# Designs tried in a protein design run: peptides against a protein of PDB entry 6A30. Part 10

Target 1, 150 residues: chain A of PDB entry 6A30
Amino acid sequence: AQDADNVLQPIMDLLDSNLTLFAKICEKTVLKRVLKELWKLVMNTMERTIVLPPLTDQTMIGTLLRKHGKGLEKGRVKLPSHSDGTQMIFNAAKELGQLSKLKDHMVREEAKSLTPKQCAVVELALDTIKQYFHAGGVGLKKTFLEKSPD

## One batch from the design tools (peptide; aimed at target 1 L19)

Design b1_p12_6 (made by RFdiffusion4)
Pose (drawn by RFdiffusion4):
Structure b1_p12_6 (pose): chain A 105 residues (1-54, 100-150), chain P 12 residues (1-12)
Amino acid sequence: AQDADNVLQPIMDLLDSNLTLFAKICEKTVLKRVLKELWKLVMNTMERTIVLPPSKLKDHMVREEAKSLTPKQCAVVELALDTIKQYFHAGGVGLKKTFLEKSPD
Amino acid sequence: SRVEELAEKLKE
């Protein structure tokens, strides 16, 4: 849990002062649109940074084996991810839980 | 927690 907090700390320091500034000055729809968009952005950047997928093999270029995360690493990632989701739900001001769950991103 | 603090700020 402490490790997951440390992982999310950088992105939370960035969004905190913001998300906060918004919903204060945005109509519901405007806020929802921004959050939905920032959501897609965070999920995409995570997909393309901490988990980029894995070369000529014999003759025909095959994808390499993925270097597995350690058990502790897997758990930290799962928890941190589940935490960002709750962060964007925001207990009922952010995105609905139903939307986040079915988010293709 | 950061999530709880954010939820309180957004509900204000």

Design b1_p12_6_s1 (made by RFdiffusion4, then SolubleMPNN; from b1_p12_6 with R2W A7T E8K)
Fold by OpenDDE base, seed 5:
Structure b1_p12_6_s1 (fold): chain B 150 residues (1-150), chain A 12 residues (1-12)
Amino acid sequence: as target 1 above (150 residues)
Amino acid sequence: SWVEELTKKLKE
């Protein structure tokens, strides 16, 4: 659904940008490890967003991530032409690290309930992001994706 | 894309 796409697009754009860089310069085993860590981060962030209302009263993960994503775009460190691999990784990791700060936009309130429509969107979004990380079998295994990120 | 790059690495 379009709603699910809207929710996921910001995080997918962020992931695509950074993972493309990592995929070019990292060995496959290292890249898989990065994927696992990113999966955990994404899932934990999504879970928190569902359970806790954001500061802006935005009920959808996508809105929160979109706002954050725009901030990352503006603050993206330009890589000089002569940047070594270490510097590239550092810069990319720094950008990804900003995703973890989404927790700071959460307000501790009573757990919110989702409407049936919101539940359907979240379910579809979860399926979509799993497929994204699985990447036709190239990425993470299905068995890993079905487990708790904890 | 990252998938394409990883696919290449899997073939190495």
Scores: peptide ipSAE 0.520, ipTM 0.920, DockQ to the pose 0.215
OpenDDE base, seeds 1, 2, 3, 4: peptide ipSAE 0.517, 0.519, 0.516, 0.519; ipTM 0.922, 0.921, 0.918, 0.919

Design b1_p12_6_s2 (made by RFdiffusion4, then SolubleMPNN; from b1_p12_6 with R2W E8K)
Fold by OpenDDE base, seed 4:
Structure b1_p12_6_s2 (fold): chain B 150 residues (1-150), chain A 12 residues (1-12)
Amino acid sequence: as target 1 above (150 residues)
Amino acid sequence: SWVEELAKKLKE
């Protein structure tokens, strides 16, 4: 459980920051689309970050985010507060771009088999993220979350 | 939270 938390916390912080902004400025259909894209990105990132590299208690995602993201502090993106709607949209797009860059920088290396412990951590992490995106039914549908992301 | 914001939007 602790290992999963260590891995997920930076992602969750980033997601919370970004989704908070998006939820404020986006219409519901746009926000749903953003959620779907973020889900895919997170799932793909997990595959590359957890399965391929050794699963450690280090904040691997946090390190990657710090390396490839701007305005990141402790794995959380600092979202500027702007009164100008255009600037807010631009900033939101920029934050999404940072996530995309992170994905692109995660080159798939040699896949390795996970230990039973690592498998358990991944399973817990996946469940946690699914619950997060489902958000008690407010977010993404279970049927969507159960499908393999592209 | 984003969840609360989305919930509000869903009621609109």
Scores: peptide ipSAE 0.514, ipTM 0.918, DockQ to the pose 0.200
OpenDDE base, seeds 1, 2, 3, 5: peptide ipSAE 0.513, 0.514, 0.514, 0.512; ipTM 0.920, 0.919, 0.917, 0.918

Design b1_p12_6_s3 (made by RFdiffusion4, then SolubleMPNN; from b1_p12_6, 4 letters changed)
Fold by OpenDDE base, seed 2:
Structure b1_p12_6_s3 (fold): chain B 150 residues (1-150), chain A 12 residues (1-12)
Amino acid sequence: as target 1 above (150 residues)
Amino acid sequence: SWVERLTKKLKE
């Protein structure tokens, strides 16, 4: 459980920050689309991270996303005053785009076998993230979350 | 939270 928390915490912090911003500036249908795109991004990132060097403290999914998400936090702070909603949307879209580019820089390697402990951590992490995106039924549907993002 | 805001938007 603690290992899963260590992996998830940076991801959850990043997701909460970005989704909070999007929820403020986007209408319902746009926000739903953002959720779907973030889900795909997270799933693909996790898949690639598992294939990449073993889940160690340095290669944890959360750490990887946190490292690349530092630019997002800076971008969020630089959001212009609430006077220009258009600029806020533009900046939010830019941040989302930067996060999406992370996928292009991750190259798949040959899948290494995970230890039983690593498998358990990944399973717990996946379940937690699914619950997060479902958000008690107001987020993404379970049927969508159980399908491949591809 | 974003969940609360989304919930409100669903009721609009």
Scores: peptide ipSAE 0.338, ipTM 0.865, DockQ to the pose 0.196
OpenDDE base, seeds 1, 3, 4, 5: peptide ipSAE 0.300, 0.322, 0.327, 0.309; ipTM 0.851, 0.857, 0.858, 0.853

Design b1_p12_6_s4 (made by RFdiffusion4, then SolubleMPNN; from b1_p12_6 with R2W E5K A7T)
Fold by OpenDDE base, seed 2:
Structure b1_p12_6_s4 (fold): chain B 150 residues (1-150), chain A 12 residues (1-12)
Amino acid sequence: as target 1 above (150 residues)
Amino acid sequence: SWVEKLTEKLKE
C-alpha cells in the first residue's frame, strides 16, 4: 500500500489539479472528453513503463511518475484571479500539453520482467487509477476503463 | 473537487 501511494501520489495530484481546473471552465461534454484523453495518456504511459522499464531496483512506474509529476507540478501557473476565460483555457491547455509530452519522453529500454512485488504494486496502482477515473459512476464508464486505450 | 463539479454539471 505504501509503495503504491509513493507511485501514485505525484500523478494523482497532477491529475486532480488539472481536472479541477477543467471542471471549472468546461461544460460536461468537454470535460468527459478530457477525462478520456487523460485516461489514455496515463494508461499508455504505464504500459510503456511496464514493458520497457529502466534498469533499476525500484518500481519504475513510480519513479517515472514521481519525476514527471513533480516537474509538471512545479511548472503549473496559478490562474490569475482576474483572468478571463480565454486565459484560463490557455493555462489549462498548457498544463494538458505538458502531460501529453510525457508520452513522448518515455524511457525505452529492453523489456525486463517485473518482480512479484512490482507486479503487485502495478496491479494496485491500476485498480486505484480506474476507480479514480470512474469517480463513483460520474466519471468514465467501467466498460471504457476495461479496454486498452487506442 | 472535480468530481463534485462534474456531478453538478450532470444535473444540468
Scores: peptide ipSAE 0.451, ipTM 0.900, DockQ to the pose 0.201
OpenDDE base, seeds 1, 3, 4, 5: peptide ipSAE 0.446, 0.446, 0.444, 0.446; ipTM 0.898, 0.896, 0.900, 0.897

Design b1_p12_7 (made by RFdiffusion4; failed a check: a repeat of another design)
Pose (drawn by RFdiffusion4):
Structure b1_p12_7 (pose): chain A 105 residues (1-54, 100-150), chain P 12 residues (1-12)
Amino acid sequence: AQDADNVLQPIMDLLDSNLTLFAKICEKTVLKRVLKELWKLVMNTMERTIVLPPSKLKDHMVREEAKSLTPKQCAVVELALDTIKQYFHAGGVGLKKTFLEKSPD
Amino acid sequence: SRVEELAEKLKE
C-alpha cells in the first residue's frame, strides 16, 4: 500500500491542484468531458510507458518473451491502478464507476 | 487519503 502511494504521488501532485480548480469553475458537462479526456490520457500513457510490450528468431521475426514483474510489483501495480480509478470517480463528482469499469482504455 | 481529500474538495 505504501509503495502504491509512492507510485501515484507524482501524478496526484500534478492533477490535485487542477481537478480541484475545475469542478469549482466548470459546468457538470464540461468537467465530465475534461475528466473523461484526462482519464483516457493517463490510461494510454501508462499503457505506453510502464508496460510497453516486448526480434529475428530463426528467420521470421517473433515477439520476445515479456519480462514478468515480481509478485510485489504486480500487487503494487494492481492497487495503484485500482486507486487511480477511485481517484477519478471521486466519490461521486468525477466519472461514474460504471463508465470507468467499461472504459476501453 | 488523497482520494478522500479530493472527493471532499470537489463536493465543496

Design b1_p12_7_s1 (made by RFdiffusion4, then SolubleMPNN; from b1_p12_7 with R2W E5K A7T)
Fold by OpenDDE base, seed 2:
Structure b1_p12_7_s1 (fold): chain B 150 residues (1-150), chain A 12 residues (1-12)
Amino acid sequence: as target 1 above (150 residues)
Amino acid sequence: SWVEKLTEKLKE
C-alpha cells in the first residue's frame, strides 16, 4: 500500500489539479472528453513503463511518475484571479500539453520482467487509477476503463 | 473537487 501511494501520489495530484481546473471552465461534454484523453495518456504511459522499464531496483512506474509529476507540478501557473476565460483555457491547455509530452519522453529500454512485488504494486496502482477515473459512476464508464486505450 | 463539479454539471 505504501509503495503504491509513493507511485501514485505525484500523478494523482497532477491529475486532480488539472481536472479541477477543467471542471471549472468546461461544460460536461468537454470535460468527459478530457477525462478520456487523460485516461489514455496515463494508461499508455504505464504500459510503456511496464514493458520497457529502466534498469533499476525500484518500481519504475513510480519513479517515472514521481519525476514527471513533480516537474509538471512545479511548472503549473496559478490562474490569475482576474483572468478571463480565454486565459484560463490557455493555462489549462498548457498544463494538458505538458502531460501529453510525457508520452513522448518515455524511457525505452529492453523489456525486463517485473518482480512479484512490482507486479503487485502495478496491479494496485491500476485498480486505484480506474476507480479514480470512474469517480463513483460520474466519471468514465467501467466498460471504457476495461479496454486498452487506442 | 472535480468530481463534485462534474456531478453538478450532470444535473444540468
Scores: peptide ipSAE 0.451, ipTM 0.900, DockQ to the pose 0.202
OpenDDE base, seeds 1, 3, 4, 5: peptide ipSAE 0.446, 0.446, 0.444, 0.446; ipTM 0.898, 0.896, 0.900, 0.897

Design b1_p12_7_s2 (made by RFdiffusion4, then SolubleMPNN; from b1_p12_7 with R2W E5K)
Fold by OpenDDE base, seed 4:
Structure b1_p12_7_s2 (fold): chain B 150 residues (1-150), chain A 12 residues (1-12)
Amino acid sequence: as target 1 above (150 residues)
Amino acid sequence: SWVEKLAEKLKE
């Protein structure tokens, strides 16, 4: 459980920051679309970052975010507050772009089998993230979350 | 939270 928390916390912080911004400025249909894209990104990131590399207390995602993201602190993207709506949209798009870049920079290395402990951590992490995106039924549908991301 | 905000939007 602790291992899963260590892995997930930076991701959750990033998601919370971004989704908070998007929820403020986006219409509901746009926000739903953003959720779907973030879900896919997170799932793909987990596959590359958790499954292939060793699971450590140091979140690889956090390191990658620091390396490739701007305005990142402790795995959390700093979202500027602007009164100008256009600037806010631009910033939101930029943040999404940073996430996309992160995905692109995650190249598959040598695949390895996970230990039983690592498998348990991944399973717990996946469940936690699914619950997060479902958000008690407000977010993504369970049927969507059960599908493999593209 | 974003969840609450989304919930509000869904009511619109």
Scores: peptide ipSAE 0.477, ipTM 0.904, DockQ to the pose 0.199
OpenDDE base, seeds 1, 2, 3, 5: peptide ipSAE 0.471, 0.474, 0.474, 0.474; ipTM 0.904, 0.904, 0.902, 0.904

Design b1_p12_7_s3 (made by RFdiffusion4, then SolubleMPNN; from b1_p12_7 with R2W E5D E8K)
Fold by OpenDDE base, seed 4:
Structure b1_p12_7_s3 (fold): chain B 150 residues (1-150), chain A 12 residues (1-12)
Amino acid sequence: as target 1 above (150 residues)
Amino acid sequence: SWVEDLAKKLKE
């Protein structure tokens, strides 16, 4: 349980930061789309992380964010404080771009088998993230969350 | 929270 928390904390911080920003500045339809894209990105990133031998379940998210996040600290995106709405949108897009780059850098070169412990951690992590994105029903629908990410 | 903000946005 604690292992899952340690793995998830960086990504949760990242998501909290981004979603806080997007919830403030995005129109409804854009916000829904952002949620879906973030979900897919997170799921795909996790999948690729699991199969990468150099990454461990203890630090996989933190390592990825440090390596590819360009200024991400401990898995959290630093949100700039700007009075200019255009700049805020630009920054939001930049943050999404950074996440996308993170995904793109996750290349499947080798596959590793997960230990039973690692499997349990992954299952717990997936459940936690699903609940997070569902957000008591205000977020993504359960039917969407149960689908395989593209 | 962001969830509350989302809820507001999604109801618009």
Scores: peptide ipSAE 0.501, ipTM 0.914, DockQ to the pose 0.202
OpenDDE base, seeds 1, 2, 3, 5: peptide ipSAE 0.495, 0.500, 0.500, 0.495; ipTM 0.912, 0.912, 0.912, 0.910

Design b1_p12_7_s4 (made by RFdiffusion4, then SolubleMPNN; from b1_p12_7 with R2W E5K E8K)
Fold by OpenDDE base, seed 2:
Structure b1_p12_7_s4 (fold): chain B 150 residues (1-150), chain A 12 residues (1-12)
Amino acid sequence: as target 1 above (150 residues)
Amino acid sequence: SWVEKLAKKLKE
């Protein structure tokens, strides 16, 4: 459980920051699209990390997400004036675009087999992330979350 | 929370 928490915490922090920002500035249809894209990004990143585990003990996902998430400080997003709002949308879109490139920054390493303990941690992490994105039914539908990301 | 904000947006 502690290992799963260590793996998840950096991801959750980034997701919370991004989704908080998007929830403030985006229309509902855009928010749903953002959620779907973030889900795909997280799943693809996790898959690559599992298949290509980084040599470092730090979760490659957390490190990569942190490197790309530098601009999203948990700052009190003041509802921007019209001009500030537009800039915030552009900045948010830019950040999302940078996150989508995360796949290209993953170093191909030799696939290592996971130990039973590691498998259990990954399974727990996946379940937790699914619940997070479902958000009690407010977020993504269960049927969408059960599908493999394209 | 972002969930609460999202919920409000989805009801609009």
Scores: peptide ipSAE 0.405, ipTM 0.891, DockQ to the pose 0.205
OpenDDE base, seeds 1, 3, 4, 5: peptide ipSAE 0.398, 0.399, 0.403, 0.402; ipTM 0.890, 0.884, 0.887, 0.887

Design b1_p12_8 (made by RFdiffusion4)
Pose (drawn by RFdiffusion4):
Structure b1_p12_8 (pose): chain A 105 residues (1-54, 100-150), chain P 12 residues (1-12)
Amino acid sequence: AQDADNVLQPIMDLLDSNLTLFAKICEKTVLKRVLKELWKLVMNTMERTIVLPPSKLKDHMVREEAKSLTPKQCAVVELALDTIKQYFHAGGVGLKKTFLEKSPD
Amino acid sequence: AALEEALKAVRA
């Protein structure tokens, strides 16, 4: 849990002062649109940074084997991910739980 | 205010 906090700390320091500034000055729809968009952005960047997918093999270029995360690493990633989701739900001001769950991103 | 409190609760 402490490790997951440390992983999310950088992105939370960035969004905190913001998300906070918004919903204070945005109509519901405007806020929802921005969060839905920032959501897609975070999920995409994570997909393309910490988990980029894995060369000519014999003759026909095959994808390499993925270097597995350690058990502790897998757990930290799952928890941190589940935490960002709750962060964007924000207990009922952010995105609905139903939207986040079915988010294709 | 409510969003700030909720974010702080989630983060804690």

Design b1_p12_8_s1 (made by RFdiffusion4, then SolubleMPNN; from b1_p12_8, 9 letters changed)
Fold by OpenDDE base, seed 4:
Structure b1_p12_8_s1 (fold): chain B 150 residues (1-150), chain A 12 residues (1-12)
Amino acid sequence: as target 1 above (150 residues)
Amino acid sequence: DELAKNLQAIWS
């Protein structure tokens, strides 16, 4: 459980920051679409970073997210009033773009077989992320989450 | 789960 938390924390920090911003500036339909793309990105990141290399690279997700997330101030993005909406959208788009770049920069290393312990950690992590994105039914549909490779 | 709660709070 602790290992799963350690793996998830950097991802969740990024998601929380971005989703908080998007929830404030996006219409519900747009937000759902953003969530779907973020879900795909998270799943792809986990596949490449956790499944392929040893779990010792907790620092790699964190480092990759930090390198690309330099614009993600940990701070609660105070939504400035309507006038800065364009800049916020631009910043949000830039952050999404950085996440997309993260996907591209994650070199698919040779797939390594996971140990049973690593598999258990990944399964727990995936369940946690699925639950997070489902958000008690207000987020993504279970059917959508279950179609994602895990 | 705290993460799920956080997202739920955002979506609510």
Scores: peptide ipSAE 0.097, ipTM 0.720, DockQ to the pose 0.178
OpenDDE base, seeds 1, 2, 3, 5: peptide ipSAE 0.079, 0.091, 0.065, 0.061; ipTM 0.704, 0.713, 0.691, 0.692; seed 1 fails the geometry check

Design b1_p12_8_s2 (made by RFdiffusion4, then SolubleMPNN; from b1_p12_8, 9 letters changed)
Fold by OpenDDE base, seed 4:
Structure b1_p12_8_s2 (fold): chain B 150 residues (1-150), chain A 12 residues (1-12)
Amino acid sequence: as target 1 above (150 residues)
Amino acid sequence: DELAKKLKEIWS
């Protein structure tokens, strides 16, 4: 459980920051689309993160996510309270772009077979993320989450 | 749980 939490925490922090921003600027329908894309991105990131570095490189994920998260925070120009909706959208798009860059920077080293321990961590992490994105039924549909290439 | 709570808050 602790290993899963260590893997998830940086992702959750990133998601929380981005979703908070998107919730403020996006209509519900747009937000749903954004969530779907974020889900795909998270799943792809997790796949690369868990398959490639030993779980001990939580530091690398944490560092990459923190570096990109700090880069996101530093690049997160505090939308001035008076920033027009356009600037907010631009910042949201920038945040999404940074997430995509994070995905690209996760060097796909050769897909080593996950150890049983790594598989268990991945499964727990996936279940947790699915629950978060489902949000008690108000978020993404279970059917959509289950179709994700887990 | 925290992300789920936030999502619920956002979607509610």
Scores: peptide ipSAE 0.072, ipTM 0.683, DockQ to the pose 0.129
OpenDDE base, seeds 1, 2, 3, 5: peptide ipSAE 0.058, 0.059, 0.060, 0.059; ipTM 0.673, 0.667, 0.674, 0.674

Design b1_p12_8_s3 (made by RFdiffusion4, then SolubleMPNN; from b1_p12_8, 8 letters changed)
Fold by OpenDDE base, seed 2:
Parts: sequence; C-alpha cells; structure tokens
Structure b1_p12_8_s3 (fold): chain B 150 residues (1-150), chain A 12 residues (1-12)
Amino acid sequence: as target 1 above (150 residues)
Amino acid sequence: DKLEENLQKIWS
C-alpha cells in the first residue's frame, strides 16, 4: 500500500492541480473530454514506468508527468478578464493535443517481466486511479475505464 | 480519498 501511494502521489498531485483548473474554466462536456485524455495519459505513463527500472519509477512518473504537465502549471492563470478564460481553455486544449501526439510516439516497448510484488503494486495503483476517475459515478464510466488498454 | 472528493466536487 505504501509503495503504491508513493508511486501514485506525483500523479495525483498533477491530476488534482490540473483538474481543479479545468473544472473552473471548462464546461462539463469539455471537462469530460479532458478527463478522458488524462486517463489515457496516466495509463500510458504507468505502462512505461512499469517497464522502466524500479529505481526510476517515482522520479520517472513524476518527471514524465511534470515534463508534460509543466506546460499546464504555467497556466495558473489568475482568472483575469473574460478574454483570459478563453485563452486558458485554448491553452488547455493545445496541451491535450500535445498529449495525444505523445501517445503516437510512445512505442510499446516489450514489457519486462515484473516481480510479483511489482505486479501487486501496479494492480493496486491501477485500481486506485480507476476509482479516482470514476469518482463515485460522476466521472468516467466504469466500462470505459475497464476497456482502456491496460 | 481526497482526490475522489475533489473530483466529486468538480463533477457535482
């Protein structure tokens, strides 16, 4: 549990910050689309991290998410005038577009065999993330989360 | 979970 929490904390911090921002500036339909893209990003990042050496897991998830999320944190826009909200949505959409392009470059490297302990940690982490994105039924549908390429 | 609570607030 503690290992899973350590792996998840950087992801959760990023998700919390970004979703909070998007919730303030986006309509529900746009937010849903953002959430779907974030889900895909998180899943892809986790898949890569699992393949990477254990010592780099926390730093790499954090770094990959930060590397891709650093563009979003600079958009801690003071909710300024009406014009700035539109720009924030545009920037958020642009960043989502960049994330989708990154998916195409994420070549499936052959999954190295995880130890049973690592598998258990990943499984727990995945369940936690699924629960987070489901958000008691107000978020993404369970069917969507289960069909997502693991 | 704090994250779940935050998401529920966002989607409410």
Scores: peptide ipSAE 0.075, ipTM 0.705, DockQ to the pose 0.130
OpenDDE base, seeds 1, 3, 4, 5: peptide ipSAE 0.045, 0.069, 0.086, 0.064; ipTM 0.684, 0.699, 0.712, 0.696; seeds 4, 5 fail the geometry check

Design b1_p12_8_s4 (made by RFdiffusion4, then SolubleMPNN; from b1_p12_8, 8 letters changed)
Fold by OpenDDE base, seed 4:
Structure b1_p12_8_s4 (fold): chain B 150 residues (1-150), chain A 12 residues (1-12)
Amino acid sequence: as target 1 above (150 residues)
Amino acid sequence: DELEKKLKEIWS
């Protein structure tokens, strides 16, 4: 549980910041699309965090995620004017897009199977994330979450 | 889960 929390917390902090912003500036359809992209990003990030680098490298991931998330701090989320809103969306999208570069910061290790401990962490993390994104049925559909590659 | 609750609030 602690290991899962260590992996998830930086990601969830980023998600919370982004979703808070998007919830204020996006209509429902756009928000759903953004959420789907965030889901993919989270899955990819988690895979790299747990599968590729050692679990001890989570601090680096957390730092990188925090760095990219700084522009989306919860305290900075204001209801923008129409022009400001568009710019904020653009900036947020850009920041999220930069997270795709996280792979370049990962320690390149030879692909190996997960240890039983790592598998347990991944399973717990996945369940937590799925529940989060499903949000009691108001978020992403379970069918989408279950079919999402992880 | 607090995170789930928060997201639910956002979607609701």
Scores: peptide ipSAE 0.054, ipTM 0.641, DockQ to the pose 0.178
OpenDDE base, seeds 1, 2, 3, 5: peptide ipSAE 0.052, 0.046, 0.047, 0.038; ipTM 0.632, 0.621, 0.626, 0.619

## One batch from the design tools (peptide; aimed at target 1 D16 T20 Y132)

Design b2_p13_1 (made by RFdiffusion4)
Pose (drawn by RFdiffusion4):
Structure b2_p13_1 (pose): chain A 105 residues (1-54, 100-150), chain P 13 residues (1-13)
Amino acid sequence: AQDADNVLQPIMDLLDSNLTLFAKICEKTVLKRVLKELWKLVMNTMERTIVLPPSKLKDHMVREEAKSLTPKQCAVVELALDTIKQYFHAGGVGLKKTFLEKSPD
Amino acid sequence: ALEERIKKIQEAA
């Protein structure tokens, strides 16, 4: 849990002062649109940074084996991910839980 | 800390 907090700390320091500034000055729809968009952005960047997928093999170029995360690493990732979701739900001001769950990103 | 951040968002809203 402490490790997951440390992982999310950088992105939370960035969004905190912001998300906070918004919903204060945005209409509901405007806020929702921005959050939906920032949401897609965070999910995409995570997909393309911490978990980029894994060469000519014999003759025909095959994808390499993925280097598995350690058990502790897997758990930190799952929890940190579940936490960002709750962060964007924001207890009922941010995105709905139903939207986040079915988010294709 | 997370709960405080969420409360700040809710209060601002």

Design b2_p13_1_s1 (made by RFdiffusion4, then SolubleMPNN; from b2_p13_1, 4 letters changed)
Fold by OpenDDE base, seed 4:
Structure b2_p13_1_s1 (fold): chain B 150 residues (1-150), chain A 13 residues (1-13)
Amino acid sequence: as target 1 above (150 residues)
Amino acid sequence: MLQERIEKIKEAA
């Protein structure tokens, strides 16, 4: 549980910040597309964070995510004017793009078999993320989350 | 991929 929380917290902080913005600015169809891309990103990030690095180096990914996330000031995102909304989406997309680049910098550690502990952490993390992305029915469909190839 | 990997681990466990 605690290990899952430690892995999830940086991801959730990023998601909460960006999704709150997107939910306010984006039309429903656009939001769903964004959520799908975020889902892919999160799945890939989580796989790398939990599966690829030894549990000991979770601090580095947390630090990297935190370094890239520190630019999102907890500022009360004033509902930007229509022009500001586009810029915020662009900035959020840019930040997400930087996370994708972080994907490239993560050392290809050999696909070590997950320990039973790591599996339990991944399962708990995955369930939490699925619930988060489903968002009580306003987010992604459960069928998409369950059938996602990511 | 992650889900598939989890399922493979479950099957091996």
Scores: peptide ipSAE 0.021, ipTM 0.460, DockQ to the pose 0.025
OpenDDE base, seeds 1, 2, 3, 5: peptide ipSAE 0.020, 0.021, 0.022, 0.021; ipTM 0.454, 0.543, 0.462, 0.471; seeds 1, 3, 5 fail the geometry check

Design b2_p13_1_s2 (made by RFdiffusion4, then SolubleMPNN; from b2_p13_1, 6 letters changed)
Fold by OpenDDE base, seed 5:
Structure b2_p13_1_s2 (fold): chain B 150 residues (1-150), chain A 13 residues (1-13)
Amino acid sequence: as target 1 above (150 residues)
Amino acid sequence: SLQERIERIKKAA
């Protein structure tokens, strides 16, 4: 459980900051599309993060997130004017793009089969992520999450 | 917690 939490925490912090904003400013169809793309990204990132030594990946993800996260001040996101919302989406997309680049650096280790312990961590992590993306029914459908090839 | 995160999203939607 703790290992899964450690792996997921950086991802969840990113998602929490962005999804709350997106839920407020996006139309339902747009939000769904964003969630699907985020789901794919999270699945790909999680797979690599678990296969690679967790500590090095967390530090790299954390460093990347910290460099961009300085703009996510806890401030009461005044519903930004239409222009501010677009900029926030752009910034979020940029952050996601950086995560994708980090992904390329992580691929370098040999595709080792997951140990039983790692598999258990992955399963727990997947369940947690699925619940998060389902968001009590306001997010992605359970059927989509279960059938996703990612 | 996960539940708190879910509730925040529900309120925002």
Scores: peptide ipSAE 0.083, ipTM 0.653, DockQ to the pose 0.715
OpenDDE base, seeds 1, 2, 3, 4: peptide ipSAE 0.082, 0.081, 0.078, 0.072; ipTM 0.653, 0.652, 0.650, 0.649

Design b2_p13_1_s3 (made by RFdiffusion4, then SolubleMPNN; from b2_p13_1, 6 letters changed)
Fold by OpenDDE base, seed 5:
Structure b2_p13_1_s3 (fold): chain B 150 residues (1-150), chain A 13 residues (1-13)
Amino acid sequence: as target 1 above (150 residues)
Amino acid sequence: RLQEIIDKIKKAA
């Protein structure tokens, strides 16, 4: 449980920061598309974070998130004019892009098979993430989450 | 925390 939480926490922080904003500013179809892309990113990040020693990845993700998090002060998000919303989406996309680049720096340790313990952590993490992305039925469909090749 | 996020998404939808 604790290991799963440690892996999920950086991801959840990223998602919490961005999805609340996206839910407010995006049209339903756009939001759905964003959620699909985030799902792919999360799945890829999680896979790597579990295969690689979790501590180094957490630090790297945390460092990347902290560099961008300075701008997400609790300021009263005035409903940004159309320009401000676009900029926020751009910033979020830039953050996601940096996470993707971090992916390239993650040393592909040899594809060692996950230990049974790691598998259990992955399963627990996946269930939590699926619930998050399903969001009580307003997010992604369960069928998509279950059939995702990621 | 998860439930809070879900509730926020539901409210925004």
Scores: peptide ipSAE 0.022, ipTM 0.558, DockQ to the pose 0.558
OpenDDE base, seeds 1, 2, 3, 4: peptide ipSAE 0.020, 0.022, 0.021, 0.021; ipTM 0.557, 0.559, 0.558, 0.551; seed 2 fails the geometry check

